# Peptides against a protein of PDB entry 5CWW: the designs that were tried, part 13

Target 1, 194 residues: chain A of PDB entry 5CWW
Amino acid sequence: VPKLQGPFDFDLNPEDEQDDEVELKDIYVIGEKPRVADLMRGEEEELEMMKEDQHNGLSLNIICLLSTSGQVKICLDIDGVEAQWLPPRSKNKRLFAPPPEPPSLLTFQTFDTLKPAEVTPDGWPMFSEDATSPYSFYVTHPAGITYISLTPWVFRLESELQSDSEAGTEFRIDLLAKGQGSERDRIFTQTRTQ

## One batch from the design tools (peptide; aimed at target 1 D112 P116)

Design b2_p13_2 (made by RFdiffusion4)
Pose (drawn by RFdiffusion4):
Structure b2_p13_2 (pose): chain A 174 residues (1-35, 56-194), chain P 13 residues (1-13)
Amino acid sequence: VPKLQGPFDFDLNPEDEQDDEVELKDIYVIGEKPRNGLSLNIICLLSTSGQVKICLDIDGVEAQWLPPRSKNKRLFAPPPEPPSLLTFQTFDTLKPAEVTPDGWPMFSEDATSPYSFYVTHPAGITYISLTPWVFRLESELQSDSEAGTEFRIDLLAKGQGSERDRIFTQTRTQ
Amino acid sequence: PPHFDRSITEARL
């Protein structure tokens, strides 16, 4: 039995989130690829409101177990800092009028790319993609350049990143 | 800073 890791702290998490934004209904994870895509796990979170949150596993989740009984507790040991994810982007997929209080939006994988996926909800369906942004970040991680890292990263963070488009809307039908 | 699109929160405020 491996150690339960969490609750993960969301670095740069949006402040003043509503109840239907904090409440989660689905989770979709795009695993890191071997060193074609991003060498980082991408953790996608779907709220009741239809809000989607794109998180990056900067620290890297790895194999962990609780300590053996052989280990003696040390008083001057530092408290274990909680595990962390980096909140890269957060965006709505529903208008306020489309949000149902007890709605169960779902993730669905795209057959052609793991970096694209769908959100389904009684209000409609939405296509989402993280490309090419994830490729740009990977190229910078593999950069052969001696300098310019902070400069290039600043442009990438200013990039709009993921794209989203509604493909279907259900009208007056719950 | 990350990109936030939170129209539901703004509409309620």

Design b2_p13_2_s1 (made by RFdiffusion4, then SolubleMPNN; from b2_p13_2, 9 letters changed)
Fold by OpenDDE base, seed 1:
Structure b2_p13_2_s1 (fold): chain B 194 residues (1-194), chain A 13 residues (1-13)
Amino acid sequence: as target 1 above (194 residues)
Amino acid sequence: SPRIIRENKLARE
């Protein structure tokens, strides 16, 4: 039986504590890239071809949160939250291991998809996938549709995660966070026909 | 920790 997971702790920047009152309307999860090396154990020739694809995606899960206001919060699962299953009802009273510490999500980026004038209290924005890329998606609201792509940073972040050099990784990740954000393009705007 | 970057770019257009 699948175990319900949560609550998740959000490592929010202390400057963003005001976000605790944000009403979430949708969630979009981008799963980590498959470890091809683990899947292709024994197919060395195909492994070499797949190593050349610098665009295989991120080794971390990405959790996108969408608020009523059309705010998107992109969170990284740094703890590697995996699907948990209820332990089999084995009769053996294995001692209650202390509950694992709640997994933390690192907020990487926050941005709006709606203009202030487009925000409505009853707004229900939703995520939808892009069939062409796992790292691209749409936010649909009655006011319009916004295309979002994480590709400007996701592959660079992956390169940092795969780097053997721990030296300066934090600095480079901070530069990535401060640098080129997610691509955001309003592809459709609903004209209020007066 | 990576700083939450609020790109409120839509408020500037």
Scores: peptide ipSAE 0.010, ipTM 0.483, DockQ to the pose 0.262
OpenDDE base, seeds 2, 3, 4, 5: peptide ipSAE 0.006, 0.009, 0.009, 0.007; ipTM 0.407, 0.471, 0.483, 0.391; seed 4 fails the geometry check

Design b2_p13_2_s2 (made by RFdiffusion4, then SolubleMPNN; from b2_p13_2, 7 letters changed)
Fold by OpenDDE base, seed 5:
Structure b2_p13_2_s2 (fold): chain B 194 residues (1-194), chain A 13 residues (1-13)
Amino acid sequence: as target 1 above (194 residues)
Amino acid sequence: MPRIDRPNKEARE
């Protein structure tokens, strides 16, 4: 029987240490780019047709989290999620193995989609996909709609992950996180009819 | 509901 994954711990940035706990309202997951070469081992003719699209994505899962305040957190699954199974009933409980450490998600970026005056206590912002890009989405709130694109950094991050040099990978990822953020555009604002 | 930490309001550009 498959085991449910999680709970996940969040590796928060040190800048987030002053952060008040915010209530989450929605989650949006961007799946990793399929390793088609590993999946189609033995079907080389179909693999050539799919190679053109293979250069266009991140090899990590992206988890986007949305709060009541319209704050978005972009988290990365760096360790990867492996399929786990429940142990068979008949094997002696290793009663003394410490539980494995929970998988961690790296908080890569945090940003707001709402102005302070637009935040409402009953607000329920939601994600929706962009049909034109897997790395773009919308945040819908009663105050307005915000377009978000991860494209400014996703392809740079993939290039760093594919580098054979383990040395300085953490430093280069930190530079990307502190560099050019996600694109944000307010495409619609609801006028308060007085 | 899951809770996440919110950066202090002073870091708004």
Scores: peptide ipSAE 0.011, ipTM 0.359, DockQ to the pose 0.108
OpenDDE base, seeds 1, 2, 3, 4: peptide ipSAE 0.007, 0.008, 0.006, 0.008; ipTM 0.341, 0.334, 0.323, 0.335; seed 3 fails the geometry check

Design b2_p13_2_s3 (made by RFdiffusion4, then SolubleMPNN; from b2_p13_2, 9 letters changed)
Fold by OpenDDE base, seed 2:
Structure b2_p13_2_s3 (fold): chain B 194 residues (1-194), chain A 13 residues (1-13)
Amino acid sequence: as target 1 above (194 residues)
Amino acid sequence: SPRIINERREARR
């Protein structure tokens, strides 16, 4: 039986966001790039051809959160949250293990897909995948559809994570987070038919 | 710590 994961702590939540209980409506997860080297253990000749594809993704899971207001939070799973299974019903309850520290999610970006006038209390925005890129997706709301692409920063972040230089990595990631954000394009707007 | 780009200001325009 799968174990329920969470709660998650949000690192770097902006202080100026009122503790408005952000009602989440959808979650979209972009899995880490497949470790082709781990899958191709024994096929060394094909590993050289697949090195070009190893440059095509992030080594971290990305968790996108969507609120009722059409706010998107892009979070990075730095801790590498793995699927946990409930132990078989063996009689030895270790009655005194401290609760594990909650896994943290690093909030990388927060942005709105809706104008304040488009927000409705009963709004149910939803994610949908882009078949052309794992790092692009759509947010669909009754007011319109917004295209989102993470490509402006994902490959730069991966390059930093693969760098042998531990020195200044945090500073460089902070520069990336302050730099070019995710691409956002409103591809459709619902005209209120009077 | 990476500062969240709070782009809420652009959606208000």
Scores: peptide ipSAE 0.011, ipTM 0.372, DockQ to the pose 0.299
OpenDDE base, seeds 1, 3, 4, 5: peptide ipSAE 0.008, 0.000, 0.007, 0.007; ipTM 0.425, 0.304, 0.419, 0.421; seed 4 fails the geometry check

Design b2_p13_2_s4 (made by RFdiffusion4, then SolubleMPNN; from b2_p13_2, 8 letters changed)
Fold by OpenDDE base, seed 3:
Structure b2_p13_2_s4 (fold): chain B 194 residues (1-194), chain A 13 residues (1-13)
Amino acid sequence: as target 1 above (194 residues)
Amino acid sequence: SPRIDRPRAEAAR
């Protein structure tokens, strides 16, 4: 039974004081993909074919945050990475395990979907899924609709997370974050009839 | 904690 990992406590690292109090309007979660190796425990031939399918999704949960201003933050649940490396903690019900530290979210990318002139105090931006891709979605606002795709980086990030070389992983992830980010395309703009 | 430098918010195109 895949344990639904419980509510993500957003410990937004308070040290970045430059997070203007972004009033969140919506949250969109892209769940982690199961490891191919865990699914294919019986069929070696299918495992080889699935390893060749470079389209295996990210092994981390992605949490997208949407503000009233149409700002999107793409966050990664990095605690999923630690769970991959830690041997299954022995079933010792030590009653006094400190409360699990809230999952640390890593902000991978932040971008606006609205121009300053399109931002309204009563704005109600919303996420919606793309039925054609698990790593694509839409942001809908009264001013327009923006298509977003994480595909430019998500598969490269997964390849990095699956690499045996711990050395330089952080550097390579930083390069991915600083590189070409998510695809954004304004597919609809509401024309104000003057 | 690996501080991924918060990428600067990219403006809407």
Scores: peptide ipSAE 0.245, ipTM 0.791, DockQ to the pose 0.108
OpenDDE base, seeds 1, 2, 4, 5: peptide ipSAE 0.230, 0.239, 0.230, 0.244; ipTM 0.768, 0.783, 0.768, 0.790

Design b2_p13_3 (made by RFdiffusion4)
Pose (drawn by RFdiffusion4):
Structure b2_p13_3 (pose): chain A 174 residues (1-35, 56-194), chain P 13 residues (1-13)
Amino acid sequence: VPKLQGPFDFDLNPEDEQDDEVELKDIYVIGEKPRNGLSLNIICLLSTSGQVKICLDIDGVEAQWLPPRSKNKRLFAPPPEPPSLLTFQTFDTLKPAEVTPDGWPMFSEDATSPYSFYVTHPAGITYISLTPWVFRLESELQSDSEAGTEFRIDLLAKGQGSERDRIFTQTRTQ
Amino acid sequence: ISFTPHVDKFPRP
């Protein structure tokens, strides 16, 4: 039985989130690829409101177990800092009028690319893609350049990143 | 390195 890791702290998490934004209904994870795509796990979170949050596993989740009984507790040991994810982007997929209080939006994988996926909700369906943004970040991680890292990363963070488009809307039908 | 996440929300009344 491996150690339960969490609750993960969301670094740069949006402040003043509403109840239907904090409440989660689905989770979709795009695993890191071997060193084609991003060498990081991408953790996608779907809220009741239809809000989607894209998180990057900067620290890297790895194998971990609780300590053996052989280990003696040390008083001057530092407290274990909680595990962390980097909140890259957060965006709505539903208008306020489309949000149902007990709605169950769902993630779905795209057959052609793991970096594209769908959100399904009684209000409609939405296509989402993280490309090419995830490729741009990977190329910077593999960059052969001696300098310019902070400069290039600033442009990428200023980039709009993921793209989203509604493909279907259900009208007056719950 | 600094970073600011993109937050996009519909306004609510």

Design b2_p13_3_s1 (made by RFdiffusion4, then SolubleMPNN; from b2_p13_3, 5 letters changed)
Fold by OpenDDE base, seed 3:
Structure b2_p13_3_s1 (fold): chain B 194 residues (1-194), chain A 13 residues (1-13)
Amino acid sequence: as target 1 above (194 residues)
Amino acid sequence: LSFTPRVVRYPRP
């Protein structure tokens, strides 16, 4: 039986008074790059072939949150949240393990996909995948469709996470967060029938 | 890791 996980803490979530009123409508998860070395333990030839085809995805899970207003929050799973299962009813309840600290999600970017005049209380925006890239997706709303790509920063972030140099990593990640954001392109706008 | 997250809103009219 799956274990209920959460609540999740949101680190670096801006305390904007407007965030307390954010009603979430959808969630989209981009899984971490598979640890091919761990999966292919014993299949060295397949491991070499997969290393060449491994478009270097991010080693962290990405959690995308979508509000009624069409706001997208891009969160990084720094803690490496794994699927938790209820322990089998074995009598050795380690009853005394302190409850693990709730996992934290790091808010990396927040952006709008709708103009204020396009926001409706019943709009119900939704995510959909892009079959061409794991780091691209669409936000669909009655007012229009927005293409999103995380590719401007995701590979650079991975390069920083894989760097052996701890020195300046925090500064370089701060520059990435402040630098080129996610790509946003409104590919369709619904004409208001007057 | 401490960094300032990027917030990009549409300009208010």
Scores: peptide ipSAE 0.253, ipTM 0.819, DockQ to the pose 0.618
OpenDDE base, seeds 1, 2, 4, 5: peptide ipSAE 0.112, 0.156, 0.247, 0.157; ipTM 0.763, 0.778, 0.818, 0.784

Design b2_p13_3_s2 (made by RFdiffusion4, then SolubleMPNN; from b2_p13_3, 6 letters changed)
Fold by OpenDDE base, seed 1:
Structure b2_p13_3_s2 (fold): chain B 194 residues (1-194), chain A 13 residues (1-13)
Amino acid sequence: as target 1 above (194 residues)
Amino acid sequence: LSFTPRIVRYPRP
C-alpha cells in the first residue's frame, strides 16, 4: 500500500508579500532523470553516447506548485524523496525510531502566470504536461493558457550538480536562480466578451 | 544548496 508522504518543509521560500494564505490548487512533479550509469552497467559504448547528451535532464525531482492566483512555485527535492510503501505488517514494530525529519523542498523559483486583473477567488488553474518535453508544461486557467519551460536553467543546474569542482558551485547556482527564469509564454488569452 | 530565491511577478520586469 502506498504511504502518504508529507508534510514537506519549504526551504528558502521567499516571503510572499501576499498576506493571503497561498491556496494551492494543483501539483506537478517532474521526476529525476534516470541514472543511466546505474541502468547501463555493462554497455560502455552506449553509456558514453548518453553522457554526451548534455540534455539528459535534472538528477533531482522537481515539484511544481500552483496557487489560485496562478503563482507557480518550482521546488527542488534535494533530499531525494522516493515513493514510500507502508511497511509490511511484520509484527516487529520497531516502535522506537524517532519520526524521520520531514523532507525539505527547496524553492528555486516563483513566478506568476496570471495578471492581477485575471486572478479570481474561484479560479482553478491546472497543470498539464507537454508531451514533447518533461521540463515543459502548461498552466490552464479560465483567463488563458501559459506555456512554461524549465529548460533555460535545468540543464545548467544539472551541470553544476554533476561538477567535480565544489569550488564556486554555490555562487554559480545563485547566479542561475537570479538569472534567466523559466520561460513563460501566454499562448492563449480568453477575450472577455463584455 | 544555498541561493537567493527569486519571485517574478506579472508582468515580467
Scores: peptide ipSAE 0.106, ipTM 0.768, DockQ to the pose 0.485
OpenDDE base, seeds 2, 3, 4, 5: peptide ipSAE 0.011, 0.015, 0.016, 0.015; ipTM 0.474, 0.463, 0.480, 0.453

Design b2_p13_3_s3 (made by RFdiffusion4, then SolubleMPNN; from b2_p13_3, 5 letters changed)
Fold by OpenDDE base, seed 2:
Structure b2_p13_3_s3 (fold): chain B 194 residues (1-194), chain A 13 residues (1-13)
Amino acid sequence: as target 1 above (194 residues)
Amino acid sequence: LSFTPRVERYPRP
């Protein structure tokens, strides 16, 4: 039986000055890309050619959260939250293990996909995948459709995570967060027929 | 890891 995971703590979550308790309506997970090297164990010659062409995806899970207001939060799973299974009924419940620290998600970016005038109380924004790119997706709302791409930063973040130098990693990630954000393009807007 | 997250929101009334 799968173990219930959560609650998750949101590290670096901006204090929403907006009293709008962000009611989440949808979640979209971009899984970490498997290391091609781990999959192709035994085909060393093909590995070298595939390393050049495959923009190695991020080695972290990305968790996208969508609110009723069309706000998207892009969160990074730094802790590497793995699927947990309930242990078989072993008699020895260790009674006094301190509760494990809740897994944390690191908020990387927050952005709106809807203008304030497009937000409706009954609005139901939803994620949908882009079949052509693992780091691109759509937010669909009755007011319109927004294309989102994480490609402006995801590969730079991966390059930092693969760097052997732990020194200055936090500073470099801060520069990435302050740099070019996710691409966000409104591809469709519903005209309110009067 | 500590950094300032990017925030791009419309001002709401």
Scores: peptide ipSAE 0.452, ipTM 0.903, DockQ to the pose 0.727
OpenDDE base, seeds 1, 3, 4, 5: peptide ipSAE 0.449, 0.448, 0.450, 0.448; ipTM 0.901, 0.901, 0.901, 0.901; seed 3 fails the geometry check

Design b2_p13_3_s4 (made by RFdiffusion4, then SolubleMPNN; from b2_p13_3, 7 letters changed)
Fold by OpenDDE base, seed 3:
Structure b2_p13_3_s4 (fold): chain B 194 residues (1-194), chain A 13 residues (1-13)
Amino acid sequence: as target 1 above (194 residues)
Amino acid sequence: MSFEPRIIRYPRP
């Protein structure tokens, strides 16, 4: 029987602990790039052709959260979601295995898509995909539409994750988070008809 | 340091 995964603990930076009042309105998940090597196990000839495409994505799941205020949080699943199964009903309960630590989500970036004057209490911003890139999307709100692209950092992050140095991964991710942020462009603004 | 969200406006062509 599959185990329900979660709750996820958000490793919120202590500066983000004041955000306890953020009402979320939407969620957008960008799945990890397919591990073609794991899928094509036994089809070595097709694996060689698809190796070029293996360079085109992040090996981590990305979870985007959208608040009523139009704030976007970009979270990374660093630990990876492994399929957990309920232990078999065998009478020898390993009663003493500590519960696995809940999977943590790393908040990588937080940014606004709305100005404070555009925020409405009844606002329901929503995500929509970009058909041209898995790492680009739109936030639609009554005040306007914002294009977002993760491409400025996603491929650099992947290159760091593929490095043989496991040591200092968190530090390298923090440097990337503080570096070039996600691209954000307001492509449409609703004119308030006076 | 207050992270002012830089709206990178690309100039419209």
Scores: peptide ipSAE 0.011, ipTM 0.330, DockQ to the pose 0.056
OpenDDE base, seeds 1, 2, 4, 5: peptide ipSAE 0.007, 0.008, 0.006, 0.009; ipTM 0.331, 0.363, 0.332, 0.369

Design b2_p13_4 (made by RFdiffusion4)
Pose (drawn by RFdiffusion4):
Structure b2_p13_4 (pose): chain A 174 residues (1-35, 56-194), chain P 13 residues (1-13)
Amino acid sequence: VPKLQGPFDFDLNPEDEQDDEVELKDIYVIGEKPRNGLSLNIICLLSTSGQVKICLDIDGVEAQWLPPRSKNKRLFAPPPEPPSLLTFQTFDTLKPAEVTPDGWPMFSEDATSPYSFYVTHPAGITYISLTPWVFRLESELQSDSEAGTEFRIDLLAKGQGSERDRIFTQTRTQ
Amino acid sequence: PREEKDTLNPLPS
């Protein structure tokens, strides 16, 4: 039985989130690829409101177990800092009028790319893609350049990143 | 009133 890791702290998490934004209904994880895609796990979170949150696993989740009984507790040991994810982007997929209080939006994988996926909700369906943004970040991580890292990263963070488009809307039908 | 939200965050170097 491995150690339960969490609750993960969302670095740069949006402040003043509403109840239907904090409440989660689905989770979709795009695993890191071997060193074609991003060498980081991407954790996608779907709220009741239809809000989608794209998080990057900067620290890297790895194998962990609780300590053996052989280990003696030390008083001057530092408290274990909680595990962390980096909140890269957060966006709505529903208008306020489309949000149902007990709605169950769902993630779906795209057959052609793991960096594209769908959100399904009684209000409609939405296509989402993280490309080419995830490729640009991976190229910078593999960069052969001596310098310019902070400069190039700043442009990438200023990039709009993921793209989202509604493909279907259900009208007056719950 | 409720409003739509879209948020981007900086990346670490």

Design b2_p13_4_s1 (made by RFdiffusion4, then SolubleMPNN; from b2_p13_4, 7 letters changed)
Fold by OpenDDE base, seed 2:
Structure b2_p13_4_s1 (fold): chain B 194 residues (1-194), chain A 13 residues (1-13)
Amino acid sequence: as target 1 above (194 residues)
Amino acid sequence: MRETRELRNPLPV
């Protein structure tokens, strides 16, 4: 029987978020780029034709979290998601294995999609995919719709992850996180009909 | 002390 994933620890979460129980309303997951080479094992001739498409994505899963406030957290799964299984019902509990350390998610970016005056206690913001890009999506709230694109940093991050130089990778990823953020555009604003 | 990043970007005005 599969086990639920988590709990997850959040690495580099800003301490100054009033952790007034950030009620998450939605989750959006962008999977890692398909390992076409692993799928096409023994079809080397067809793999050569697909090489152009293999460069078009991130080798990490991206986990987007959406709060009631319309705040989006962009998290990176650096360790990867392993399938967890419930232990077999064997009567020998090794009562002394420490619990496995919880998997961590790297908080890469945090940003708002709503103005403070647009936030409502009953607000239920939701994600929706962009049919044209795996790295773009929308946040829909009764106050409006915000387009989000991760494209400004995703391909740069992938280029850093593929670099043979382990030296300074953490520093370069830190510079990317502090650099050009995700694009955000408010494509629709609900006019309050008086 | 892990340096807490200001990862919070306000909405463009």
Scores: peptide ipSAE 0.013, ipTM 0.378, DockQ to the pose 0.092
OpenDDE base, seeds 1, 3, 4, 5: peptide ipSAE 0.010, 0.008, 0.008, 0.008; ipTM 0.383, 0.354, 0.324, 0.373

Design b2_p13_4_s2 (made by RFdiffusion4, then SolubleMPNN; from b2_p13_4, 7 letters changed)
Fold by OpenDDE base, seed 2:
Structure b2_p13_4_s2 (fold): chain B 194 residues (1-194), chain A 13 residues (1-13)
Amino acid sequence: as target 1 above (194 residues)
Amino acid sequence: ERKTRDLRNPLPV
């Protein structure tokens, strides 16, 4: 039986200014790229061609959070949160294990998909996938639809993560977060029918 | 103290 995970701590998260920024309405997870090396065991030539493809995606899970305000938080699973299983009934849980430290997510970017005048207390924004790209998605709200793409930074982040030095990974990610952010385009705006 | 930062990017008015 899988174990419920959480709560998560958020590293480098912006301060929430209002309750509708704290209240989550949806979550969208972009899983890490498949371990092609594990799948292609024995096909060295095809594995080399796939390693040369600069578009293989990110080796980290991405967790997108959507609030009532239409704010998106892009979070990175730097620690590599693994699936946990409930121990079999027969082992005495050591009553005195210190509580495990909560897993942390790194808040990479935050951005709004709604104007302040479009935000409503009963708003229910939702994520939807882009079937053409694993790193693109839509935010749908009664006020409009916003296209989002993570492609401007995902491949740059992957190139940094593929560097032989694990030291200073968080610092390098912080530098990338100060660079070009996600693409955001309002593709549809609902006209107020009078 | 949790490290916080301003990453907020509002829609242009």
Scores: peptide ipSAE 0.117, ipTM 0.765, DockQ to the pose 0.089
OpenDDE base, seeds 1, 3, 4, 5: peptide ipSAE 0.036, 0.044, 0.033, 0.037; ipTM 0.654, 0.661, 0.619, 0.654

Design b2_p13_4_s3 (made by RFdiffusion4, then SolubleMPNN; from b2_p13_4, 7 letters changed)
Fold by OpenDDE base, seed 2:
Structure b2_p13_4_s3 (fold): chain B 194 residues (1-194), chain A 13 residues (1-13)
Amino acid sequence: as target 1 above (194 residues)
Amino acid sequence: SRQLRDIRNPLPA
């Protein structure tokens, strides 16, 4: 049963109450790549092909948020990382399961897909998938279409997550976030009919 | 929620 992950309680830090209520219009989720080892218990031949696809996807869910202004936030579901570090909770069925803590989302990157002059109150930007890549997608707005690719950092991040060195992981992730960001290309611009 | 600092990359003009 696919666990419906959500609703994500975005603890939008209330202090970033800049009055610009970033009205979210769309959400795009890139699911974590299943660990090859968990899928492959049955088919050895697929294991070799997936090992050759050295570009194993990210082991974390990616949550992309799109505002009316065409701002994209790339968020990582880091609960999977924390769960790797938490010692297996001893099977003591605490009868009082605390309410599932809302998934912790880490904002990895924020960028615009619209110029300020293209932002309209009635604008409805939307995500759409790229059939050729799980880590690429489009943002479509009446003003234009923007191609986005997460490939510049996703594989590096995965490499860091798979590193045995627990020490400094947060620091290295922060360095990745400050480094080369997502690819962003405006592939179409609607000519304003004057 | 640890917000990494919003690295806003505006579209080049």
Scores: peptide ipSAE 0.026, ipTM 0.657, DockQ to the pose 0.101
OpenDDE base, seeds 1, 3, 4, 5: peptide ipSAE 0.023, 0.024, 0.023, 0.024; ipTM 0.643, 0.646, 0.644, 0.651

Design b2_p13_4_s4 (made by RFdiffusion4, then SolubleMPNN; from b2_p13_4, 7 letters changed)
Fold by OpenDDE base, seed 3:
Structure b2_p13_4_s4 (fold): chain B 194 residues (1-194), chain A 13 residues (1-13)
Amino acid sequence: as target 1 above (194 residues)
Amino acid sequence: ARTTRDIRNPLPV
């Protein structure tokens, strides 16, 4: 039986956002790239081409959170949250394992998809996938549809994560977060017929 | 303050 995971701690959350109880409406998860090295046992040439392709995706899970206000939070699973299973009912109680520390999520970026005048108390924004890219998606609200792409930073982040220098990873991620963010384009706006 | 870029940038008009 799968174990329910959470609560999650949000790292790098701005101090000023703690007072606004952000009501979440939807969650969108972009899974880590498959470890091709573990799947392609025997095709060394194709594995080399796949390692040279800087566009194979991110080795971290991405968790996107969507609020009633149309705010999107992009979170990175730095710790690698693995699927946890309920321990088998076998009588060997490891009765004294300390409770596992709650998994942390790194808040990489926060942005709005709605103008203040488009926000409604009963708003129900939703995520939907882009069939053409695993790192692109749509936010649909009654006021409009917004295209989001993580491609401006996701491949640069992967290149930094694959660097042999574990030292300063957090600092390099902070520099990327301060750089060019996600692409955001309003592809449709609902005209209010007054 | 580790400021994640709060891109409260106005939606491109």
Scores: peptide ipSAE 0.039, ipTM 0.679, DockQ to the pose 0.101
OpenDDE base, seeds 1, 2, 4, 5: peptide ipSAE 0.020, 0.028, 0.029, 0.027; ipTM 0.533, 0.653, 0.615, 0.593; seed 4 fails the geometry check

